# Ledger of designs, part 43: peptides against a protein of PDB entry 6UG1

Target 1, 304 residues: chain A of PDB entry 6UG1
Amino acid sequence: SNEERKRRKYFHMLYLVCLMVHGFIRNEWINSKRLSRKLSNLVPEKVFELLHPQKDEELPLRSTRKLLDGLKKCMELWQKHWKITKKYDNVGLYMRTWKEIEMSANNKRKFKTLKRSDFLRAVSKGHGDPDISVQGFVAMLRACNVNARLIMSCQPPDFTNMKIDTSLNGNNAYKDMVKYPIFWCEVWDKFSKKWITVDPVNLKTIEQVRLHSKLAPKGVACCERNMLRYVIAYDRKYGCRDVTRRYAQWMNSKVRKRRITKDDFGEKWFRKVITALHHRKRTKIDDYEDQYFFQRDESEGIPD
Target 2, 301 residues: chain A of PDB entry 6UG1 as posed
Amino acid sequence: SNEERKRRKYFHMLYLVCLMVHGFIRNEWINSKRLSRKLSNLVPEKVFELLHPQKDEELPLRSTRKLLDGLKKCMELWQKHWKITKKYDNEGLYMRTWKEIEMSANNKRKFKTLKRSDFLRAVSKGHGDPDISVQGFVAMLRACNVNARLIMSCQPPDFTNMKIDTSLNAYKDMVKYPIFWCEVWDKFSKKWITVDPVNLKTIEQVRLHSKLAPKGVACCERNMLRYVIAYDRKYGCRDVTRRYAQWMNSKVRKRRITKDDFGEKWFRKVITALHHRKRTKIDDYEDQYFFRRDESEGIPD

## One batch from the design tools (peptide; aimed at target 1 K112)

Design b2_p19_8_s3 (made by RFdiffusion4, then SolubleMPNN; from b2_p19_8, 10 letters changed)
Fold by OpenDDE base, seed 2:
Order: C-alpha cells, then structure tokens, then sequence
Structure b2_p19_8_s3 (fold): chain B 304 residues (1-304), chain A 19 residues (1-19)
C-alpha cells in the first residue's frame, strides 16, 4: 500500500539517523587521549617517519609511496596487536530485512549497548568484533598524528524493497554478509591531495580509489545485507561528510535510486542530518574532495 | 528493545543538534 511505502520510508530515515549518530559516537570514543597514548606506543619511530615523509620536490609520488609503506606497516602492527576477532552478534550493523525488524519489535531484546569504558578496554586489549578493530586502527593512526577518517557504510533497511517476506535463507549467510566491511579508514595524502582507502581488518587492503573500490559490495548474496548507499566519513575534528560518491561507480544510475536523497524532500532532510553531525569549519581538503566528486559526477554522466 | 535503542539514539541525536 501507499501507507506501507510511507512507513518504510520513515523507518529507513529514523534508522539511518540512528546509524549516523552511532558512527559519530564511535568517532568521539576513538579520540580518547588515554587510548591515543597507549596506541602510539605500538608504532616504532621508523614507521612514524614513513607516515610523515618529507615532501619530495622532484617527485611527490615518492612521498606518497613512503606514506603507503607506513600504512602497510601500521596494518601489520595492528594485526599483531589484535588477538581476538569476535563474530558479530546476529547481523551486527549489517542490513536487516523488514521481517527481522517486525520480529524484533515484538521481542524486547535488551540491546547491550557497549559502554565507552568497555570499548576502550576492548581496543586496548585487542579483543572485539571487526568494527571495534577498525575503529581502534583509526585511533592508532590518529595517535600518530595521521589525518585518518572513520568510514561507515550505513545499512538502513531498504525502503525500496516492498516485499512482505524477505527471509534471507542460506547456510553461508554470515560469510556472504562479512565478505565486505561496514567500517574502514581513509587517510589524507597531502602530497597527491587525495584520500587513501584502508581496510585493515577485512580485506586487509590499501587503495587509491579512482573509479571503483574493492570495498564496494559485489554479487547478490553480499548485497542482501551490505548495500552501498550511505558511506559517511567522520574525521578527528568531528567533521561529517557523505563520501558515497568515492565508492559508488554508479552513483547516478543505481545508488541514488536506493537513497532517501532520490527526491528533493529526502535531499533536504539528509543535508540537515549531515549538517547536524558536522562540527567543524570547511577546509581546503574539503575543496579538493568536492572537486573530485564533481569530476566523478561529470564522468558518470546522467543515466539515460 | 530496538525501540529503546531508537529512543536512546533519538535522544542523543537531539543532544547533538543542541550543540
């Protein structure tokens, strides 16, 4: 019905705000000064120097290569620190079906919200789920004065799915779900004026995204619980930015149709949510990023 | 339940809008 469509759209909006606020809170927690001091000790001086290369005036690419090598070594150091990767409880922050939502409304499951103290302890011990591990990795890079963002792929229920029963049947449902991350890292390369994408936990990859990312979910089974729609970047200065354009090859043709921003009302609403979570002034880094997104929109074109 | 988490997150969202 039209009423069910309105209900699902409203619930999607509410759920999206909840996820974006969760990302904001986790981004605040990883700025802990106590955690920062502890995590900086994991990075040897030689690795710190690679993270902060001098500008090569002859070939700026040499400086970018040093930064990439430093990030690789940080990923290796993080793997040594991280002792226990816990499975997600149920589906974690992956996308729920409408049926799962309806069933959960009837079951007063006490969500044990992880407290800040428990999170900081988990990161410090190297014991937690993959999301806690990624968040801790971002904290370690920030402890080394690297301009690292926490990236969150927000997975609200699909308001474009009007099916009544969306039971996900499958023995491998968990493996397909966790094939691609929900949380990852971006690092600012001051030499190339670009963001470097880092997945330290799941795919264990570093990439400079041009047109496509390895972190973008592919295949029907993986996209059932991980649909690239809202990739939100949280920086160390409490900036909040929509970076979906970086990771979406087909933003205009495919991704936009599944976003609340497909209509003017949704666009204006989503802009208000971003603005409410963005607690810093604009910088020249934001100008370079917006220019890159503009070029990506022009190069994709308008879908016929 | 999920409603309690939604309520808590909505309260936190309202707090974040007041800053």
Amino acid sequence: as target 1 above (304 residues)
Amino acid sequence: GYGDLEKELNEKYKELRKK
Scores: peptide ipSAE 0.029, ipTM 0.683, DockQ to the pose 0.078
OpenDDE base, seeds 1, 3, 4, 5: peptide ipSAE 0.012, 0.025, 0.017, 0.028; ipTM 0.404, 0.645, 0.574, 0.622

Design b2_p19_8_s4 (made by RFdiffusion4, then SolubleMPNN; from b2_p19_8, 12 letters changed)
Fold by OpenDDE base, seed 3:
Structure b2_p19_8_s4 (fold): chain B 304 residues (1-304), chain A 19 residues (1-19)
Amino acid sequence: as target 1 above (304 residues)
Amino acid sequence: GYGELDEKLNEQYRKMRKE
C-alpha cells in the first residue's frame, strides 16, 4: 500500500539517523586520550617516520609510497595486537530485512549497548567484533597523529524493497554478509591531496580509489545485507561528510535511487542530519575532496 | 599552515611516547 511505503520510508530515515549517531559516538570514543597513549606504544619509531615522510619536492610519489608502506606496517602491527575477532551478534550493523525488524519489535531483546568503558577495554585488549577492531585501528593511527577518518557504510532497511518476506535462508548468509566491511578507515595523503582507503580487518587492503573500490559490495548475495548507499566519514575533529561518491561507481544511475536523497525533501533532510553531526569548520581538505567528487560526477555522466 | 600543525602534532607524539 501507499501507507506501507510511507511507513518504510520514515522508518528508514529514523534508522539511518540512529546509525549515523552511532558512528558519531564511536568516533568520539576513539578520540580517548587514555586509549591514544596506549595505542601509540604499538607503533615503532621507524613506522612512525614512514607515516610522516618528508615532502619529496622532486617526486611527491616517493612520499606517498612511504606513507603507504607505513600504513601496511600499521595493519600488520594491528593484526598482532588483535587477539580475538568475535562474530557479530546476529547481523551486527548489516542491513536487516523488514520481517526481521517487525519480529525484533516484538522481542524486547535488551541489546546490551556496549558502554564506552567496555569499548575502550575491548580495543585495549584486542578483543571484539570486526567493527570494534577497525575503530581501534583508526584510534591507533590518530594516536600517531595521522589524519585518519572512521568510515561507516550505513545499512538502514531498504525502503525501496516492498517485498513482505525476504527470508535470507541461505546457509552461507553470514559468510556473504561479512565478505565486505561496514566500517573501514581513510587516511589523508597530503602529497597527492587524496584520501587513501584502508581496510585493516576484512579484506586487509590499502587502496587509492580512482573509479572502483574493492570495498564496494559485489554480487546479489553480498548486497542483500550490505548495500552501498550511505558511506559516512567521521574525522578526528568531529567532521561528518558523505563520501558515498568515492565508493559508488554508479552514484547517479543506481545508488541515488536507493537513497532518501532521491527527492528534494530527502536531500534537504539528509543535509540537516549531516550538518547536525558536522562540528568543525571547512578546510582545504574538504575543497580537494569536493573537487574529486565533482570530477567523478562529471565522468559518470547522466544515465541514459 | 597545515604543515606546521603536522610538525607540532608529530612533536607532541614524540613527547607522549617518551612518557
Scores: peptide ipSAE 0.117, ipTM 0.753, DockQ to the pose 0.012
OpenDDE base, seeds 1, 2, 4, 5: peptide ipSAE 0.068, 0.078, 0.034, 0.017; ipTM 0.706, 0.721, 0.596, 0.553

## One batch from the design tools (peptide; aimed at target 1 V21 T113)

Design b2_p20_1 (made by RFdiffusion4)
Pose (drawn by RFdiffusion4):
Structure b2_p20_1 (pose): chain A 301 residues (1-169, 173-304), chain P 20 residues (1-20)
Amino acid sequence: as target 2 above (301 residues)
Amino acid sequence: TEEKELFEFLHELIEKFSQA
C-alpha cells in the first residue's frame, strides 16, 4: 500500500538519522584522551617519523610514499595488537530486511547495554568485532596527530523496496566489504588516502575506482552503498559517497532519500547538525575532487 | 544541551535496534 510505502520512507529517514548520530558519538569516544595516550606508545619512532614526513620541495611524491609505508606498517602492527576478532552477532550493522525489522520489534528480549567505558576497555584489550577494531585503529592514528577520519557506510533499510515478502538467498557474503574504515590526509598530494586495516587490509589512493565499493548481486543484499559519512578529529561530518560511488548520479541516487528536493534539504539539515566545525582549506580541496569526479561520470551504460 | 540529550537518546536507540 501507498501507506506502507510512506512508513518505510519515514522509518528509513529515522533509522538513518540514528545511524549517522551513532557515527557522531562513536567518533567522539574515539577522541578520548586517556585511550589515545596509551595507544600512542604502540608506534615506534621510525614509523612515527614516517607518519609525519618532512616537506620535500623537489618532489612531493617521496613524502607521500613515506606516509604510505607508515600506513602499511601501522596496518601490520594493528593486525598484531588486535588479538581477538569477534563475529558480528546476528547481522551487525549491515542492512536488514523489513521483515527482519518488524520481527525484531516484536521480540524484545534482553540487550546488554554497552557505554563508553566498555568500548574503551575493549579497544585497549584488543577484543571486538571488525567495527571496534577499525575504530580503534583510527583512535591510534589520532593519538599520533595524523588527520584521520572515521568512515561509516550507513545501511538503513531500503525505502525503495516495495515488496511485501522481502526474502533473500550467507554470512561470508555479508562480510566481504566493510561498513567502517579510515581516511588519512596527504598534505603533499592534497588528497585523502583510503585505509581499510581490518577487512581488505589495503591502502588505496582512490582516483576513479575503489576496492571498497561492494560488487555482485549477492554481496549487495546486506550492503547497498548509499551514505558514506566521514567524521574527523575536530568533529566535522561530510558526506563522502562521491569518492566511493562509481555511478553516483545514476545507480546510487535512486537508492538515497536525496533524489527528490525535500530529501536533499532534509539530509543537508542533518549533516549540518552533525558538522561542528568551520570550513578549512582541506574542505575545498575535497570539494574540488568531488566536482571533477562528478563531471567525469558522464552518461551511463 | 537539548541537542546533546537528543543525540544520546538516538544513540541508545540504535544500540537497541542493532542488538535486536

Design b2_p20_1_s1 (made by RFdiffusion4, then SolubleMPNN; from b2_p20_1, 13 letters changed)
Fold by OpenDDE base, seed 3:
Structure b2_p20_1_s1 (fold): chain B 304 residues (1-304), chain A 20 residues (1-20)
Amino acid sequence: as target 1 above (304 residues)
Amino acid sequence: SEFEEELEKLSELMEELIKS
């Protein structure tokens, strides 16, 4: 019905905000001074120097290569620190079906919300789910004075899916779900004036996204619980930015149709949510990023 | 519409909740 379409749109909006606020809170927690002091000790001086290369005036690419090597070594150090990767409880922050939402409303499962103290202990011990591990990795880079963002791919229920039953009964459903991450890292490259994408936990990859990301879900089974729609960046100064354009090849033709921002009301509303979560002034880094997004929009063109 | 007003109120409430 038209009423059910409205209900799903509104529930999607509420759920999206709850996810974005969750990302904001986790971004605050990883700024813990106590955690920072502990995690900085994991990074040897030689690796710290690679993270902070001198500017090569002859060939700026040499400085970028040093930074990339430093980030690779940080991923290796993080793997040594992380002792226990826990499986997600149920689907974690991956996308739920409408049926699962309706069934969960009846089951008042007191999800034991992880407290800040428990999170900090989990990161410090190297014991937790992949999301906690990524968040801890961002904390380690921030402890080394690296301009690292926490990235969250927000997975609200698909308001464009009007099917009643999407029973995802596949035995491989969990493997397909976790094939691509929900959380990752971006690092500012001051030499190339670009964000470097880092997945330290899932794919264990570093990339400089041009047109396509390895982190973008591919294949029907993987996209059932992980649709690239809302990729939100949280920086160390409590900046909040929509960076979906980086990871979406087909933002205009495909991704926009699955976003609340497909109409003017949804665009204005979503801008208000981003503005509410954005607690810093604009910087030249934001100018370079917006210029990159503009070029990506121009190169995609208008879908026929 | 009544619903746009409710979403506006939710957005305002969320701004307050995030600033608190």
Scores: peptide ipSAE 0.028, ipTM 0.666, DockQ to the pose 0.060
OpenDDE base, seeds 1, 2, 4, 5: peptide ipSAE 0.023, 0.027, 0.031, 0.026; ipTM 0.642, 0.683, 0.669, 0.684; seed 4 fails the geometry check

Design b2_p20_1_s2 (made by RFdiffusion4, then SolubleMPNN; from b2_p20_1, 15 letters changed)
Fold by OpenDDE base, seed 5:
Structure b2_p20_1_s2 (fold): chain B 304 residues (1-304), chain A 20 residues (1-20)
Amino acid sequence: as target 1 above (304 residues)
Amino acid sequence: SEFEKLLEELYNKLEELIKS
């Protein structure tokens, strides 16, 4: 019905706000001074120097290569620190079906919310789910004065799916779900004027995204619980930015149709949510990023 | 709609909570 379409749209909006606030709160927690002091001790001086290369005026690419090597060594150090990777309870922050949402409303299971103290202890011990591990990795880079962002792929229920039963059938459902991450890291390269993408936990990859990312879900089974629609970046200064354009190859033709921002009402609403979560002044880094997004929009073109 | 008003109220409360 038209009523059910409206209900799903509004529930999607509410769920999206809750996810974006969750990302904001986790971004605040990883700025903990106590955690920072502990995590900086994991990074030896030689690796710290690679993270902070001098500007090579002759060949800026040499400085970028040192930074990339430093980030690779940080991923190796982080794997040594992380002792226990827990499975997600149920589906974690991956996308729920409409049926799962309805069933969960009937089952008043008291979800034990992870407290800040429990999170900080989990990161310090190296015990937790993959999301806690990624968030801890961002905290370690920030403890080393690296301009690292926490990236969250927000997975609200699909308001474009109007099926009554949206149950997912499949024996490999968990394996397909966790094939791609929900959280990852970006690091600012001051030499190339670009963000470097870092997945320290899932794919264990570092990339300089041009047209496509390895972190973008591919295949029907993987996209059932992980649809790339709202990739939100949280920086160390409490900036909040939509960076979906970086990771979406087909933003205009495919991704936009599944976002609340497909219409003017949704665009205005989503801009308000981003503005509420964005607690810093604009910087030259934002100008370079917006210029990159503009060039990506022009190169994709308008779908016919 | 009543639900649009509730979303706007939730948004305003969230903005207050995040700016405090």
Scores: peptide ipSAE 0.030, ipTM 0.674, DockQ to the pose 0.063
OpenDDE base, seeds 1, 2, 3, 4: peptide ipSAE 0.029, 0.028, 0.029, 0.029; ipTM 0.676, 0.671, 0.680, 0.674; seed 4 fails the geometry check

Design b2_p20_1_s3 (made by RFdiffusion4, then SolubleMPNN; from b2_p20_1, 13 letters changed)
Fold by OpenDDE base, seed 1:
Structure b2_p20_1_s3 (fold): chain B 304 residues (1-304), chain A 20 residues (1-20)
Amino acid sequence: as target 1 above (304 residues)
Amino acid sequence: SEMRKEFEKLAEELEKLVKS
């Protein structure tokens, strides 16, 4: 019905706000001074120097290469620190079906919320789910004065799915769900004027995204619980930015149709939500990023 | 169901908040 379409749209919006606020809160917890002091000790001086290379005036690419090598070594150090990767409870922050939402709402399940103290302890010990691990990695880079962002791929229920029963066959293994991350890192390269993508936990990769990312879900099975629609960046200064354009090859043709921003009402609403979570002034880094997004929109073209 | 009414109410409240 039209009523059910409206209900699913607004429930998607509410769920999206809750996810974006969750990302914001986790980003605040990453900025813990106590955690920063502990995690800085994991990074040797030689690795710190690679994270902060001098500008090579002859070949700026040499400085970027040093930064990339420093980030690689930080990933290796992080793997040594992280002792226990816990499975998600149920589906974690991956996308739920409409049926799962309805059933979960009927069941007064006490969700055990992770407290800040428990998060800080989990990161310090290296014991937690993949999301906690990524968040801790971002905290370690921030402890080393690296301009690292927490990236969250927000997975609200698909309001464009109008099927009555949206039950997934139980064969959609936990493996397919976790094939691609929900959280990752971006690091600002001051030499190339670009964000470097870092997945320290899942794919264990560093990427300079051009046209597509390795972190973008591919294939039917993994896309059922991980649809690239809302990739939100949280920086160390409490900036909040939509960076979906970086990771979406087909933003205009495919991704936009699955977003609340497909219409003017949804675009204005989503801008209000981003603005409410964006607690810093604009910087020259935002200008370079917006220029890159513009060039990516032009290069994709208008979908035929 | 009671839950459907709660979701409808939440949707209406969200619509009001977004229009304000």
Scores: peptide ipSAE 0.033, ipTM 0.612, DockQ to the pose 0.043
OpenDDE base, seeds 2, 3, 4, 5: peptide ipSAE 0.025, 0.022, 0.025, 0.025; ipTM 0.677, 0.665, 0.612, 0.601

Design b2_p20_1_s4 (made by RFdiffusion4, then SolubleMPNN; from b2_p20_1, 12 letters changed)
Fold by OpenDDE base, seed 3:
Order: sequence, then structure tokens, then C-alpha cells
Structure b2_p20_1_s4 (fold): chain B 304 residues (1-304), chain A 20 residues (1-20)
Amino acid sequence: as target 1 above (304 residues)
Amino acid sequence: EEQKKLFEELAELLDELVKS
């Protein structure tokens, strides 16, 4: 019905807000001074120097290569620190079906919300789910004065799916779900004026995204619980930015149709949510990023 | 109209909750 379509749209909006606020809170927690002091001790001086290369005036690419090598070594150090990767409880922050939402409303499962103290302990011990591990990795880079963002791929239920039963009956449903991350890192390259994408936990990859990301879900089974629609970046100064354009090949033709921002009301509403979560002034880094997004929109063109 | 108001109020309430 038209009423059910409206209900799903509004529930999607509420769920998206809750996810974005969750990302904001986790971004605050990883700024803990106590955690920062502990995690800085994991990074040797030689690796710290690679993270902060001198500017090569002859070939700026040499400085970028040093930064990339430093980030690779940080991923290796993080793997040594992280002792226990816990499986997600149920689907974690991956996308739920409408049926799962309706069934969960009846089950008052007290989701035991992880307290700040328990999170800080989990990161410090190296014991937790993949999301906690990524968040801790961002904290380690921030402890080394690296301009690292926490990235969250927000997975609200698909309001464009009007099917009643989308039973995801696959035995491999968990493996397909966790094939691509929900959380990752971006690092500012001051030499190339670009964000470097870092997945320290899932794919264990570093990339300089041009047109396509390895982190973008591919294949029907993987996209059932992980649709690239809302990739939100949280920086160390409590900036909040939509960076979906970086990871979406087909933003205009495909991704926009699955977003609340497909209409003017949804665009204005989503801008209000981003503005509420954005607690810093604009910087030249935001100008370079917006210029990159503009060039990506121009190169994609308008879908026929 | 009422649902539009509710979502504007939710966006404002979020602005307050995140500034607090």
C-alpha cells in the first residue's frame, strides 16, 4: 500500500539517524586521551617517521609512497595487537530485512549496548568484533597525529524494497554478509591532496580510490545485507561528511535511487542530519574533497 | 503534513541532542 511505503520510508530515516549518531559516538570514544597514550606505544619511531614523511619537492609521489608504507606497517602492527576477533551478534550493523525488523519489535531483546568503558577495554586488550577493531585502528593512527577518519557504511533497511518476505535463507549468509566491511578508515594524503582508503581488518587493503573501490560490495548475495548508500566520514575534530561519492561508481544512475536523498524533501532532511553531526569549521581539505566529488559527478554524467 | 513536521522536529531534536 501507499501507507506501507510511507511507513518504510520513515522507519528508514529514523534508523539511518540512529546509525549516524552511533558512528558519531564511536568517533568520540576513539578520541579518548587514555586510549591514545596506550595505542601510540604500539607504533615504533621508524613507523611514525614513515607516517610523517618530509615533503619531497622534486617528486611528491615519494612522500605518498612513504605514507603508504607507514600505513601498511601500522596494519601489520594492528594485526599483532588484535588477539581475538569476535563474530557479530546476529547481523551486527549490517542491513536487516523488513521481516527481521517486525519480528525484533516483538522480541524486546535488550541489546546490551557496549558501554564506553567496555569499548576502551576491548580496544586496549585487542578483543572485539571487526567494527571495534577498525575503530581502534583509527584511534591508533590518531594517537600518531595522523589525520584519520572513521568511515561507516550505514545500512538502514531498504525502503525501496516493497516485498513482504525477503527470507535470506542462505547457509552462507554470514560469510557473504561479512565479505565487505561496514567500518573502515580514511587517511589524508597532504601530498596528493586525496583521501587514502584503509581497510585494516576485513580485506586488509590500502587503496587510492579513483573510480572504483575494493570495499564496494559486489554480487547479489553480498549486497543483500550490505548496500553502499550512505558512507559517512567522522574526523578527529568531529567533522561529519557524506563520502558515498568516492565509493559509488554509479551514484547518479543506481545509488541515488536507493537513498532518501532521491527527492528534495529527503535531500533537505539528510543535509540537516549531516549539519547536526558536523561540529567543525570548513577546511581546505573539504574543498579538495568537494572538487574531487564534482569531477566524479561530471565524469559519471546524467543517466539516460 | 503531520509526518513532515515530525521529521523536521526529529532533525531539530537531533541537532539539540548532538550539541548537548
Scores: peptide ipSAE 0.027, ipTM 0.683, DockQ to the pose 0.060
OpenDDE base, seeds 1, 2, 4, 5: peptide ipSAE 0.020, 0.026, 0.029, 0.024; ipTM 0.619, 0.668, 0.683, 0.673; seeds 4, 5 fail the geometry check

Design b2_p20_2 (made by RFdiffusion4)
Pose (drawn by RFdiffusion4):
Structure b2_p20_2 (pose): chain A 301 residues (1-169, 173-304), chain P 20 residues (1-20)
Amino acid sequence: as target 2 above (301 residues)
Amino acid sequence: SSEEELFEEMHEFVEEFKQS
């Protein structure tokens, strides 16, 4: 019914707001001073110097390389620090079906509250699922004074799914691509470097294609790329989906609430509500990348 | 203050939903 269609659109907006705000608060917890100081002693002087390379005037590229080596070394040592990698209970934060949600609302059960202290204890011990692990990785980079963003792929239920049944054909297929990952700024190449230290264990300087964007019909059942939100040290919130969307204006726009005007205005209201800093020059360099990327997409196939 | 409380409730909701 058209009524159920409208409810799905609203609940989608509601769940999306909640997810984005969770990203906002979790990013705050990541900045905890007490935790940052402990995680900093995990980084040797050698790697620390690689994470803060000197300006190389003749060839800025060498500085970028040193940072990449540093990022690689950090990924490695984080693989060692993280001793216990849990499985997501049930579905984690991956996209759920309308049927699954209706049924979760029906069954109230008992839910162990988490809170901030328990999160900190888990990151310091090295116990957690991949979300906690990557989030802790970002906290470590920040304790070393690197401009690290937390990236979250918000996976609200699909408001474009009109079906009354909503059934699907696997765990391994869900976890193929991450919900959380990291970006680090390169002041030499003036670009954001994408880092996934937990799932794909890769570092990529995304230009026109990214390894992180999910592929194949089976994998996209639980992970439909729509809202890639970046949170930074100074409490910025930016929609970074353009970096990770091969067909943004075609494929992805149909799945976002921003396809109509009311949707874009509303979404902007939330981003602004979550962006608690003023514009820096880095924001401009990023907008330039996005503009060029937006103009190079062209006609679809 | 009211906004912060609302945000805390949204956060808790996401945590409980994740466990469901």

Design b2_p20_2_s1 (made by RFdiffusion4, then SolubleMPNN; from b2_p20_2, 7 letters changed)
Fold by OpenDDE base, seed 1:
Structure b2_p20_2_s1 (fold): chain B 304 residues (1-304), chain A 20 residues (1-20)
Amino acid sequence: as target 1 above (304 residues)
Amino acid sequence: SAEEKLREEMAEFVERFRQA
């Protein structure tokens, strides 16, 4: 019905705000001074120097290569630190079906919220789910004075899916779900004026995204619980930015149709949510990023 | 603050939805 369509749209909006606030709070937690002091000790001086290369005036690419090598070594150090990767409870922050949402509303389960203290302990011990691990990795890079931001792929229920029953086949569902991450890292390369994508936990990859990322879900089964729609970046200064354009090859033709921002009301609403979570002044880094997004929009073209 | 309470409630809400 038209009423059910409206209901799903509003529920999607509410759920999206909740996810974005969750990302904001986790970004605050990873700025913990106590955690920073502990995690800085994981990074040897030689690796710290690679993270902070001098500008090579002859070949700036050499400086970028040092940074990339430093980030690679940080991923290796992080893997040594991380002792236990826990499975997600149920589906974690992956996308739920409408049926699962309706069933959860009926089940008054007492959920044990992860407290800040428990999070800090989990990161410090290297014991937690993949999301906690990624968040801890971002904290380690920030502890080394790297301009690292937390990236979250927000997975609200699909308001474009009007099917009554959206039961997913259970057998491979978890493996396909976790094939691509929900959280990852970006690092600012001051030499190339670009964000470097880092997945320290899932794919264990470093990318300079041009047209597409390896982190973008591919295949029907993987996209059932992980649709690239809202990739939100949280920086060390409590900036909040939509960076979906980086990871979406087909932003205009495919991704936009599945976003609340497909219409003017949704665009204005979403801009208000971003603005409410963006607690810093604009910087030259934002200018370079917006220029890159503009060039990506021009290169994709307007879908006919 | 009222904003911190709302953030906590929203975080709890998200975590309830995550664990459900």
Scores: peptide ipSAE 0.027, ipTM 0.665, DockQ to the pose 0.869
OpenDDE base, seeds 2, 3, 4, 5: peptide ipSAE 0.024, 0.022, 0.030, 0.024; ipTM 0.655, 0.626, 0.644, 0.648; seed 4 fails the geometry check

Design b2_p20_2_s2 (made by RFdiffusion4, then SolubleMPNN; from b2_p20_2, 7 letters changed)
Fold by OpenDDE base, seed 1:
Structure b2_p20_2_s2 (fold): chain B 304 residues (1-304), chain A 20 residues (1-20)
Amino acid sequence: as target 1 above (304 residues)
Amino acid sequence: SSEEKLREEMAEFIEKLKQA
């Protein structure tokens, strides 16, 4: 019905705000001074120096290469620190079906929330789910004075799915769900004036995204619980930015149709949500990023 | 603050949603 379409749209909006607020709160937690002091000790001086290379005036690419090598070594150090990767209890922050949402609303289960103290302990011990691990990695880089962002791929229910029953056949293996991450890292390269993508946990990869990312879900089974629609960046200064354009090859033709921002009302609303979560002034880094997004929009073209 | 309470409530709601 038209009413059910409206209901799903509004529920999607509410769920999206909740997810974005979660990302914001986790970004505050990883700025913990106590955690920072502990995690900085994991990074030896030689690796710290690689993270902070001098500018090579002859070939700035040499400085970028040092930074990339430093980030690679940080991923290796993080793997040594992280002892236990827990499975998600259910689907974690992956996308639920509308049927699962209906069933959960009827289920008065007492849920145990992860407190800030428990999170900090989990990161410090190296025991937790993949999301906690990624968030801890971002905290370690920030502890080394690296301009690292927490990236969150927000997975609200698909309001464009109007099927009554949206139950997934039980064959959607946990493996297909977790094939691609929900959380990852970006690091600012001051030499190339670009964000470097770092997945320290899932794919264990460093990427300089050009047209497409390895982190973008591919295949029907993977996309059922992980649709790239809202990739939100949280920086160390409590900036909040939509960086979906970096990871979406087909932003205009495909991704936009699955976003609340497909219409003017949704665009204005989503901009208000971003603004409410963005607690810093604009910087030259934002200018370089916006220029890159503009060039990516021009290069994709307008869908026919 | 009222904002901190709202953030905590929202965080609790989200963690509830994660386990549901």
Scores: peptide ipSAE 0.033, ipTM 0.686, DockQ to the pose 0.779
OpenDDE base, seeds 2, 3, 4, 5: peptide ipSAE 0.028, 0.026, 0.031, 0.029; ipTM 0.668, 0.649, 0.679, 0.683; seed 2 fails the geometry check

Design b2_p20_2_s3 (made by RFdiffusion4, then SolubleMPNN; from b2_p20_2, 10 letters changed)
Fold by OpenDDE base, seed 5:
Structure b2_p20_2_s3 (fold): chain B 304 residues (1-304), chain A 20 residues (1-20)
Amino acid sequence: as target 1 above (304 residues)
Amino acid sequence: SARRLLWEEMTEFVEKLSQA
C-alpha cells in the first residue's frame, strides 16, 4: 500500500539517524585520553616515524610510501594486540529484514547495552567483535597523532523493498554476511592530498581508492545484509561527512535509487542530519575531498 | 546536555536492535 511505503520510508529514516548517532558516539569514545595514552605505547618509535615522514620535495610519493608502510606495520601491531575476536550477536549492525524488525519489536528481550567503560576495557584488553576492533585501531592511530577517520557503512532496512515477507532464504550464512566490513578506517595523506582506506580487521587491506574499493560488497548473498548506501566518516575533530561516493562505483545509476536522497525532500533531510552531526569548521581537506567526489560524478556520467 | 541524553538513548536503541 501507499501507507506501508510511507511507514517503511519513515522507519528507514529513524533507523538511519540512530545508526549515524551510534557512529558519532563511538567516535567520541575512541577520543578517550586514557585510551589514547595506553594505545600509543603499542607503536614503537620507528613505526611512529614512518607515520610522520618528512616531506620529500623531489618526490612526494616517497613520503606516501613511508606512510603506507607505517600503516601496514600498525595493522600488524594491532593484530598482535587483539586477542579475542567475538562473533556478532545475531546480525550486529548488518541490515535486518522488515520481518526481523517486526519480530524484534514483539520480543521484550532485555538487551545488555555496551557502556563506554565496557567498550574502553574491551579495546584495552583486545577482546571484542570486529567493529570494536576497528574502532580501537582508529583510536591507536589517533593516539599517534595520525588524522584517522572512523568509517561506518550504515545499514538501515531497505525501504525500496515492498515485499510483505522479507525473510532471507536460509542460505545467507554468517560467512557471507561478514565477508565485507561495516566499519573501517581512512587516513589523510597530506602528500598526495587523498584519503587512504584501511581495513585492519576483516580484509586486512590498505588501498588508495580511485574508481572502486575492495570494501564494496559484491555478490547477491553478501549484499543481502550489506548494501553500500550510506558510508559516513567521523574524524578526530567531530566532523561528519558522507563519503559514499568514494566506495560506490555506480552511485548515480544504482546506489542513489536505494537512498533517502533519491528525492529533494530526502536530500534536504539527510543534509540536515549530516549538519547536526558535523561539529567542526570546513578545511582544505574537505575541499580536496569534494573536488575528488565531483570528478567521480563527472566520470560516472548521467545514467541513461 | 539534552542532546547527549537523546544520543545515548538512540545508541541504546541501536544496540538493542543489533542484539535482537
Scores: peptide ipSAE 0.030, ipTM 0.681, DockQ to the pose 0.881
OpenDDE base, seeds 1, 2, 3, 4: peptide ipSAE 0.025, 0.019, 0.026, 0.021; ipTM 0.619, 0.629, 0.616, 0.618

